Peptides against a protein of PDB entry 9IZ0. Designs and how they scored, part 184

Target 1, 345 residues: chain A of PDB entry 9IZ0
Amino acid sequence: ITCLGSNGHTYKQLVKGGNDDLRQDAVMEQVFEQVNGFLRSYRKTSQRNLSMRTYKVIPLALKTGVIEWVQDTIPLGEYLDSAHKVYHPKEWSLSTCRKLIAEKQMEDLETRLKVYDLVCRHYRPVFRHFFLESYADPVQWFTTQTNYARSTAVASVLGHVLGLGDRHGQNILIDKTSGEVIHIDLGIAFEQGKKLPVPECVPFRLTRDVVDGMGITGVEGVFRRCMEFTLETLRREEDSLLSVLEVLRYDPLFSWLISPLRRMKKQKMQLENFNQPESGNITTDASRDPKIQRNNVSGESEAERAILKVRQKLSSTLSVEASVGELIRIAQDPSYLALMFCGWS

## One batch from the design tools (peptide; made by RFdiffusion4, then SolubleMPNN)

Design b2_p19_6_s2 (from b2_p19_6, 9 letters changed)
Fold by OpenDDE base, seed 2:
Structure b2_p19_6_s2 (fold): chain B 345 residues (1-345), chain A 19 residues (1-19)
Amino acid sequence: as target 1 above (345 residues)
Amino acid sequence: ELEELLKEMAEKLEELAKK
């Protein structure tokens, strides 16, 4: 829909209806705005304009809301699928790669690593071409690639600290104007991604294509340094961040647990995506929600565990450099990526 | 063995995806 704002500007809005609890997304966007306040206040992050890109979410009802339509964006997965067909037309299709990974998903780690390596040899990174194709001016190319590396670094630190899950290529948008990443569908947070049928084993998405978009330096340079400055800011503002999360503990609308319905939906999407190309058409079938009595006592104990995990991730036991180094290592480790739904791109 | 089997599976899958 298109809405006329009180400021006289027209805004394109995406109406989501069905089974998506947009309250979770709205709350996570509020947390990101608070974090953006910390990033603006700290010299090292402010000088680099480091921010998590946000979008407006207005929950209208339990299962209905309005989301700001982010103009001039493309899903990362949509770009990568199209670009791979152009640049590597003799390599395996994304569907073939997914089916091979799926066929061996119940096998041991050694077998899954062999499948992952084979898929990686037959599906090479292409995301560098996004910047080369989209920006003919060398200054614009360098600026947008720098903005990509910066925004990915912020999103990676925040994604790890807040335990954001479901970071697949359709839930990461690329802004074609700035090169910045925009994370959408924030309803899997506080490590609830580990409760998915395919558990999330990486702290954030740092696949070969995500790295290829950083250019010749890969993770070594703008990305690593911006992760370090972001983590340094979050460690400095630990008490402020924890205070924001404590407010959510008492929000009866916030879910510290993945809903059984959302788990089933993600399970269905994972199973469908093993068999079909990622068509981002979320047809939400109107299944009757059984009245799951949310035991309030379970919510508080999960909130406390989530806040404790955030505090642990902000611990100064390791240097910022050592902590970032370990996060980058784990996020690129084939032993984890081979276990993921789409760890090769 | 495993790599050859997976390549044969991939070839069959690519042939099916072209039909």
Scores: peptide ipSAE 0.397, ipTM 0.920, DockQ to the pose 0.035
Fold by OpenDDE base, seed 4:
Structure b2_p19_6_s2 (fold): chain B 345 residues (1-345), chain A 19 residues (1-19)
Amino acid sequence: as target 1 above (345 residues)
Amino acid sequence: ELEELLKEMAEKLEELAKK
C-alpha cells in the first residue's frame, strides 16, 4: 500500500496478515524512539549520530498490521548466503552446516565445539564483500562501513539491555544506502530468547560475518567505542529508561512473556530447518495444561523481573569499558556460539 | 575420528543438496 503522509510525502507500507502479533514490535519501536532521544541529547553519542534504526509499526488487530516498508534493504542472511556461494563455492552450504550443528546439538560442549570449529573452517566469513562490491568510491565505502559498525554497536547494547532475542540473519536488515542495520521482528525481548528450544546464550549477535563487516579493525575500532558511548548514555539515562519500561508494564499491547503460539512457531521452524524426521517421541509434554501456568504467573511479576534485569545490566559496578569488554568477549566466545542455532555466520 | 564422520556426513548432505 502507498500512503500519503500529512507532510505530503508518499510512504510505501506493507500490510502484514498472518499469525504474527505486531504489538510487540510496535512497543519495542517506541522504546527505541525514546532511547534515540537519549542518544541525541548526549554529546558523545549525538556527535556520532548514534541511533537505533526504527520503522513504523501500526498493529490493526491480533493478526494484522501495517509495517513501514524499509526501502533499499536486504536481510543479512540473504546477502551472506548469496555472497558465500559466490566467494566460497567449494565450501559447505548453509543447510549442511545447520544439519551438522543439529546432529550434535544434544552432545557435550567439547563435541559441539569440535562441530562448530569444523563448520567455521568450511564456512568462512564474506560480509566484508558487501561494502567492497556495493561501494566503488573509497569514501563511500569507508563511510558505509563506519555506519555499519556504529549502527551494530547501538543495536548490540540495546539488544543486550532490553534482552532482544531471535537475532538471526533474516531479522537483521542492511540498508544498502547507509550501511546501517535495521532490526525487525522484535517480539522476543527481555531474555525470552533463553526460553526457545535452542536457548540464546549470547548478549547480541557478534558472529564472524558480523565482525567481518567491520573491516580490518574488527571489534577494536569504531564498534567498541560506539558500544561504550551507547552504554554510558543508557547508564546516565537509567531512570528515564526504567520510567519508559514502567509505562510498558501497564500497556495492554505488550506481553513480557513469549506467547505459547510464537514459541511453538519458532520450535516448528527450527525443526523444519534441521530436517529431523518427525520422530513422534517429541513428547511435547503439552500435559502441562497452559491454563494452570497462566493463573500463577502474573504478568506483573514477569514485568518486575524484566525491569530488574534491565537495571542490573545498567549497573555501574563495572566500568563502561570493562562491561563492554566482557559483552564483546561473551558474544564472540566459541563456547557460547557453538550452542547457538547459527553461531558461525 | 568425529571430524572424519562429520566430513563424510557433510559430503553426503552436499551430494543430496545438488540433486
Scores: peptide ipSAE 0.396, ipTM 0.920, DockQ to the pose 0.036
Fold by OpenDDE base, seed 1:
Structure b2_p19_6_s2 (fold): chain B 345 residues (1-345), chain A 19 residues (1-19)
Amino acid sequence: as target 1 above (345 residues)
Amino acid sequence: ELEELLKEMAEKLEELAKK
């Protein structure tokens, strides 16, 4: 829909209906705005204009809302699939790579590492070309690539601290004007991604293409330093951040747990990306309710556990540099990336 | 062995994706 704003400007709005938890997205966007306040308050972060890019989410009902149309963006995964076909037309398709990883998904780590390495050799990074194609002026090129590395660093720290899951290439938008990243579909938070059928094992997405977009220095420069400054800011504002999360503990509309329905939908989407559409009548015999042990862990006990994990991630037991160094190491470790649904790109 | 099997599978998948 198109809405006329009070300022006389027309805004495109995406109306989402169905099983999308727009309340979860709206709450995470509110947390990001508070964090953006902290980032503006400290010289090290404000001097670099460090922020999490946000978008407006207006929940209208339990399963319906209006999302701001993020103009001049492209999903990272859409760009990468298109660019890979242009720059590497003799390499394997994204579909082939996915099927190979899927075929060995139930195998041991050693086998999965061999598959991951083979896929990586036949699907090379291309994301540097986004900046080379989009920005003819060297100053604009350098500025936008720097903005990308900065925004990715902020999103990586926040994604780790808040335990954001489902960070696939369709849930990460690139702003074509600024080079900044925009994270969408925030309904998997507080490490609930570890409860997916393919558990998320990385703290944030730092795949080869995510690194290729940072240019020649990769993680060693703007990205690492901006992660350090962001984590330093969040550690200083720990009590303020925890106070924001404690308000959510008492919001009966906020889900600290991934809903069984959303988990099943993500499971089905993960499986459907593996199966060709054989037109077989899968009578979803809904009768195999997997005995999800309803551990009646009260929503309060899961909120308390989530807040405790946020506090643990903000711990000053390690230096900022050591903590960021370990996060970058884990996020790039093939032993974790080989376990992901799409860890090669 | 495993790498050869995976390459043969990839080749078959790429042939199917070009049709």
Scores: peptide ipSAE 0.397, ipTM 0.919, DockQ to the pose 0.035
Fold by OpenDDE base, seed 3:
Structure b2_p19_6_s2 (fold): chain B 345 residues (1-345), chain A 19 residues (1-19)
Amino acid sequence: as target 1 above (345 residues)
Amino acid sequence: ELEELLKEMAEKLEELAKK
């Protein structure tokens, strides 16, 4: 749908119809706007224009809403698949790599590490080419690559602190004008992704292609320093951030429990990311829901645990530098990346 | 052994993806 705003600007809007509850996405965007307030107030982050890129989400009903169409963007995964075909036409396809990882997904860590290493040798990073091919002017190239590293750093800290799950190449948009990252489909927060069949083991996405986009310095320099300044700001504003999350504890629009429908959709997306749909009607007989003993964890007890985890992640027990160093290490650890559905790119 | 088996599987998958 295209809407004319009262300001005379035309906004493209994606109307999600069906079983997608956009209320979680809308709430997370509100949390990001509050965090962006903290980033603007703190000198070290304000001087660098650090922000989480947001988009407008208007939930219209329980299962319908309008999402702002982010103009001039591309999904990271769509760019990477296209770029691999151009720059490495003799390497394995993304489909081949996914099938190899899927075939050994039930094997031990040692076997999965061998598969991951083999895939990495046959599928090399290419995301640096986005900046080289999109920006002919050296000043624009440097500015956009810097904006990418900055926005990725903010998103990585927020992703860790708020436990944002399901951060794959289709849920990360690249703004072609600024080089900034935009995280979409925020339906899993507060480490609810760890309850999926393929649990998220990394604090944020820092794969080889995500690093390759940072240029020659990789994670060192702009990215690391911007993570440090972002975490320093969040630690300073801990009480303010926790107060925002306490309001969400009582928000009837926010579900601290992953809905069965969202869980099934995310499980299906995880499986579809392994298998291109060959046209076989896999009637997933919904009857074999393993009796996950849903201990009747009240939504209140999940909210309290989520807030406690945020507080724990903001702890000043380690320096900002030590905390960021450990997060970067874990996010790049092959022992975690080999467990992901797409940890190689 | 495992790496050879995975390469053979990859080659078959790449042949199938080209058809």
Scores: peptide ipSAE 0.389, ipTM 0.919, DockQ to the pose 0.035

Design b2_p19_6_s3 (from b2_p19_6, 14 letters changed)
Fold by OpenDDE base, seed 3:
Structure b2_p19_6_s3 (fold): chain B 345 residues (1-345), chain A 19 residues (1-19)
Amino acid sequence: as target 1 above (345 residues)
Amino acid sequence: ELKELLELFAELREKKARE
């Protein structure tokens, strides 16, 4: 839909109907607005305009809401698939790479590492071309690449601390005007992504293409320093962040558990990427939603466990530099990336 | 509930902007 704002501007909005509870996305956007308040209050982060890009989510009902359509954006995965075909037309297709990783999903780590290395040699990074194509002016190019590295650093720290899962290339938008990242579909938080059939083993997405977009310095420059300043701010504001999360603990509308429907939908999307569409009308009559008595006791225990994990991730036992160094190391480790559904791009 | 949460978040933002 298109809405006329009180400012006379027209805004496109996405009306999402279906089984997705937008209340989780709306709550996570409010947590990001609080974190953006902390980032604006701290000199090291405010001087760099560090923020998590947010979008408006209005839940209308359990299964219906309005999402702000972020104008001038593209999904990272959509850009990478198109750019890879242009710049590397002789390399493997994304579907071929996915198939090979899938066929070896049940094999040992050594076999999965060999397949991951093989896929990486036949599917090279291309994301640097986004900035080169979009920004012919050197100042705009440098500014947008810097904004990308900054926004990715903030999103990476928040992704780790809040345990945001499912950060695949379709859940990351790139703003074509600013170069900033926008994270969408926030329905997996507080490490619930580790309960997926393919568990996310990395703290955040730092694949070869995510790094290629940072330019010649890769992670060693704007990105690392902005992660450090973001983590320093969150450690300073630990009690304030935990107080915000404690309010969510008592929200009966917030689910600390992944929705079984979202889990099934993600599992189906994972499976449909493996099977060619056999046009079998499996009318799964989803009518028998078993009333799984949400044992309220399980939700409170998961909320407490989630808050404890946030506190542990904000621990000052290691320096900010050491903590960020370890996070960057783990996020780029082939031993974790080889276990992902799409760790090569 | 969600409205009260949003109001509490607004108050927390205003408090931090005054610090």
Scores: peptide ipSAE 0.000, ipTM 0.308, DockQ to the pose 0.014
Fold by OpenDDE base, seed 2:
Structure b2_p19_6_s3 (fold): chain B 345 residues (1-345), chain A 19 residues (1-19)
Amino acid sequence: as target 1 above (345 residues)
Amino acid sequence: ELKELLELFAELREKKARE
């Protein structure tokens, strides 16, 4: 839709309707705005303009709302698919890679690692080209690549701490002007991604293409240091962050759990992305409705567990450097990435 | 509910801007 503002400017807006609770997106955006306050108040993060990019979400009802149209953006996954066809036209298609990973999804880790390695050799990183092709001026190139690494670092720490799930390439937008990342579809939080049919086992998305966008230093330098400063800020502001999350504990409409409907929708979307119309009767026996044991764990007990997990992730038991080092290691570990739906790009 | 949550977040932002 297009809205005329009281200032006489015309704004494009996206209306989302369906079964997705846009209130969860709106709440998470408000949490990000609070965290951005903490990042602005702390010298080490403020001097680097570290922030989580936000977008405006106005929920109109439980299942409908208006979101800001984020101009001059592209989904990371859309760019990567297009760029891979241009820069590596002799390599495998994304569909071929997805098919091979899917065919081995039920196999052991050793077999899945071999397939992941094979896919990685036939689908090389290209995301560095986003910066090289978009910015002819060396200063703009360096600035936007730096902004990307900074923005990705903030999103990685915050996404880990809040347990953001469903961080696939279509849920991460790249701002073509700034190089910053914008995370969308925030409806899987507080480690509920581990409850998906393909469990999320990485703390954040740090695939080969995500790293390739950081340039020649990869995760070293800007990205690592900005993760460290972000985690240091969140540890300092632990009580304030927990106080924000405690407000959500008393929101009767905030779902600390992935809805069965959303879980089923994500399962179908994962299966449909495998079911391109090659005529193979994969009898997906959809009849195994996993009896979601409605363990009547009170919504309060799940909120308390979520808050406890946030507190545990902010623990000062390890140094900031050691904690960030371990997060980066796990996020890049082939033993985890080989288990993911699209861990190669 | 959402309005009250947004008001609480605004108050928290204002408190942190004064500290």
Scores: peptide ipSAE 0.007, ipTM 0.342, DockQ to the pose 0.014
Fold by OpenDDE base, seed 1:
Structure b2_p19_6_s3 (fold): chain B 345 residues (1-345), chain A 19 residues (1-19)
Amino acid sequence: as target 1 above (345 residues)
Amino acid sequence: ELKELLELFAELREKKARE
């Protein structure tokens, strides 16, 4: 839809309808706005303009809302699929890589690592080309690549601390003007990504293409330092962040658990990406819903567990540098990436 | 850092102009 703003400008907006709970997205965007307040208040983060890019989400009803149309963006996965065909036309297609990983999904870790390594050798990183294509001025190129590394660092720390899931290449937008990342579809939070059919084992997305976009220094430079400053800010503002999350504990509309419908939708999307359309009438006999014992863990007990995990992630037991070092190590570890739906790009 | 980045940018542009 196109809406007339109070400033007399027309804004294109996306109306989402269906099974997506836009209330969760709206609440997570409000949490990011509060965190952006903390990042602006701290000298080390404010001097670098560190922020989580936000977008406006207005939930209108249980299954409908208006999302701000983020202009001049592209999904990371869309860019990578296009660029990989251009720069590596003799390498494997994304569909071939997905199929090989899928076929071995039930195998042991050793077999999955061998397949992941094979896929990685036949699907090389290309995301550095985004910056080289988009910017003719070296200063603008350096600025936008720096903004990308900074934005990715903030999103990585926040994504870990808040336990953001479903961070695939279609849920990460790249701003073509600034180089910043914009995370969308925030309805898998507080480690609910571990409950997906393919469990998320990494703290945030730090795949080879995500690193290739940081340029020659990779994770060693702007990215690592900005993760450290972001984590230092969040540790300093722990009580403020926890107070914001405690307000959500009392929101009867906020779901601390992944909805069964969202879980089924993600399961179906994962399965559909594995099945080529063989024309066979697969009557999905919906009958064997495993009785997942809905342990009636009160929404309050799940909120309490989520807040406790956030507090644990903000613990000062390790230095900021040691904590960031371990997060970067885990996020790049082939033993975790080989278990992911798309850990190679 | 900035100088090495500018040199790398020049090399990558020259490669892309030859392809």
Scores: peptide ipSAE 0.008, ipTM 0.364, DockQ to the pose 0.013
Fold by OpenDDE base, seed 4:
Structure b2_p19_6_s3 (fold): chain B 345 residues (1-345), chain A 19 residues (1-19)
Amino acid sequence: as target 1 above (345 residues)
Amino acid sequence: ELKELLELFAELREKKARE
């Protein structure tokens, strides 16, 4: 839809109708706006204009809402699929890579590592080309690549701290003007990604293509330093961040758990993307919405556990540098990436 | 390429035949 604002400007808006509850997205965007306040108040982060890119979400009902249309964006996965065909036309297709990983999903770690390595050799990174193609001017190229590394660092820290899941290439937009990342579909938070059919075992997405976009230094330099400054800010503002999350504890519309419907939808999408033969009659008798008496007691306990995990991730037991170093190491570890849905790109 | 894939599939068949 296009809305006319009271200021006389026209705004494009996406009406999302579907089974996805936009309330989760709206709440996470509000948390990001508060965190952006902390990032603006702290000298080390404000001097670098560090922020999580946000978009407006207005939930209208359980299954409908209005989302701000983010102009001049492309999904990371869409760019990578197109660019890979151009720059590496002799390499394997994304579908071939997905099939091989899926066929070995139930095998041991050693086998999965061999398959991951093989896929990586036949599907090389291309995301550096986004900046080279889009920005012929060296100053614009350097600026946009720097903005990408900065925004990815903020999103990586926040994604880890809040336990954001489902960070596949279609849920990460690239702003073609600034090079910044925009995370969408925020309905898997507080480590609920570990409950997916393919469990998420990395703190954030730091795959080879995500690193390739950072340029020659990769994670070393702008990205690492911006992660450190972001984590230092969040540790300083721990009580403020926890107070924001405590407000969400009392939001009757907020879900600390992945909904069974969303879990089933993600399961189906994962199976379809892996070309796994439909093992028999999953009677999608979605008609029996079990009246799961949401025992209110279970929701409060899950919220408390989620907030406790956020506090644990903000712990000063390790230095900021040591904590960021370990997060970067784990996020790039082949032993974790080989276990994931798409850890190679 | 195809040879490495075939070798990987052969190793996996041998593992499953030993289990």
Scores: peptide ipSAE 0.010, ipTM 0.372, DockQ to the pose 0.049

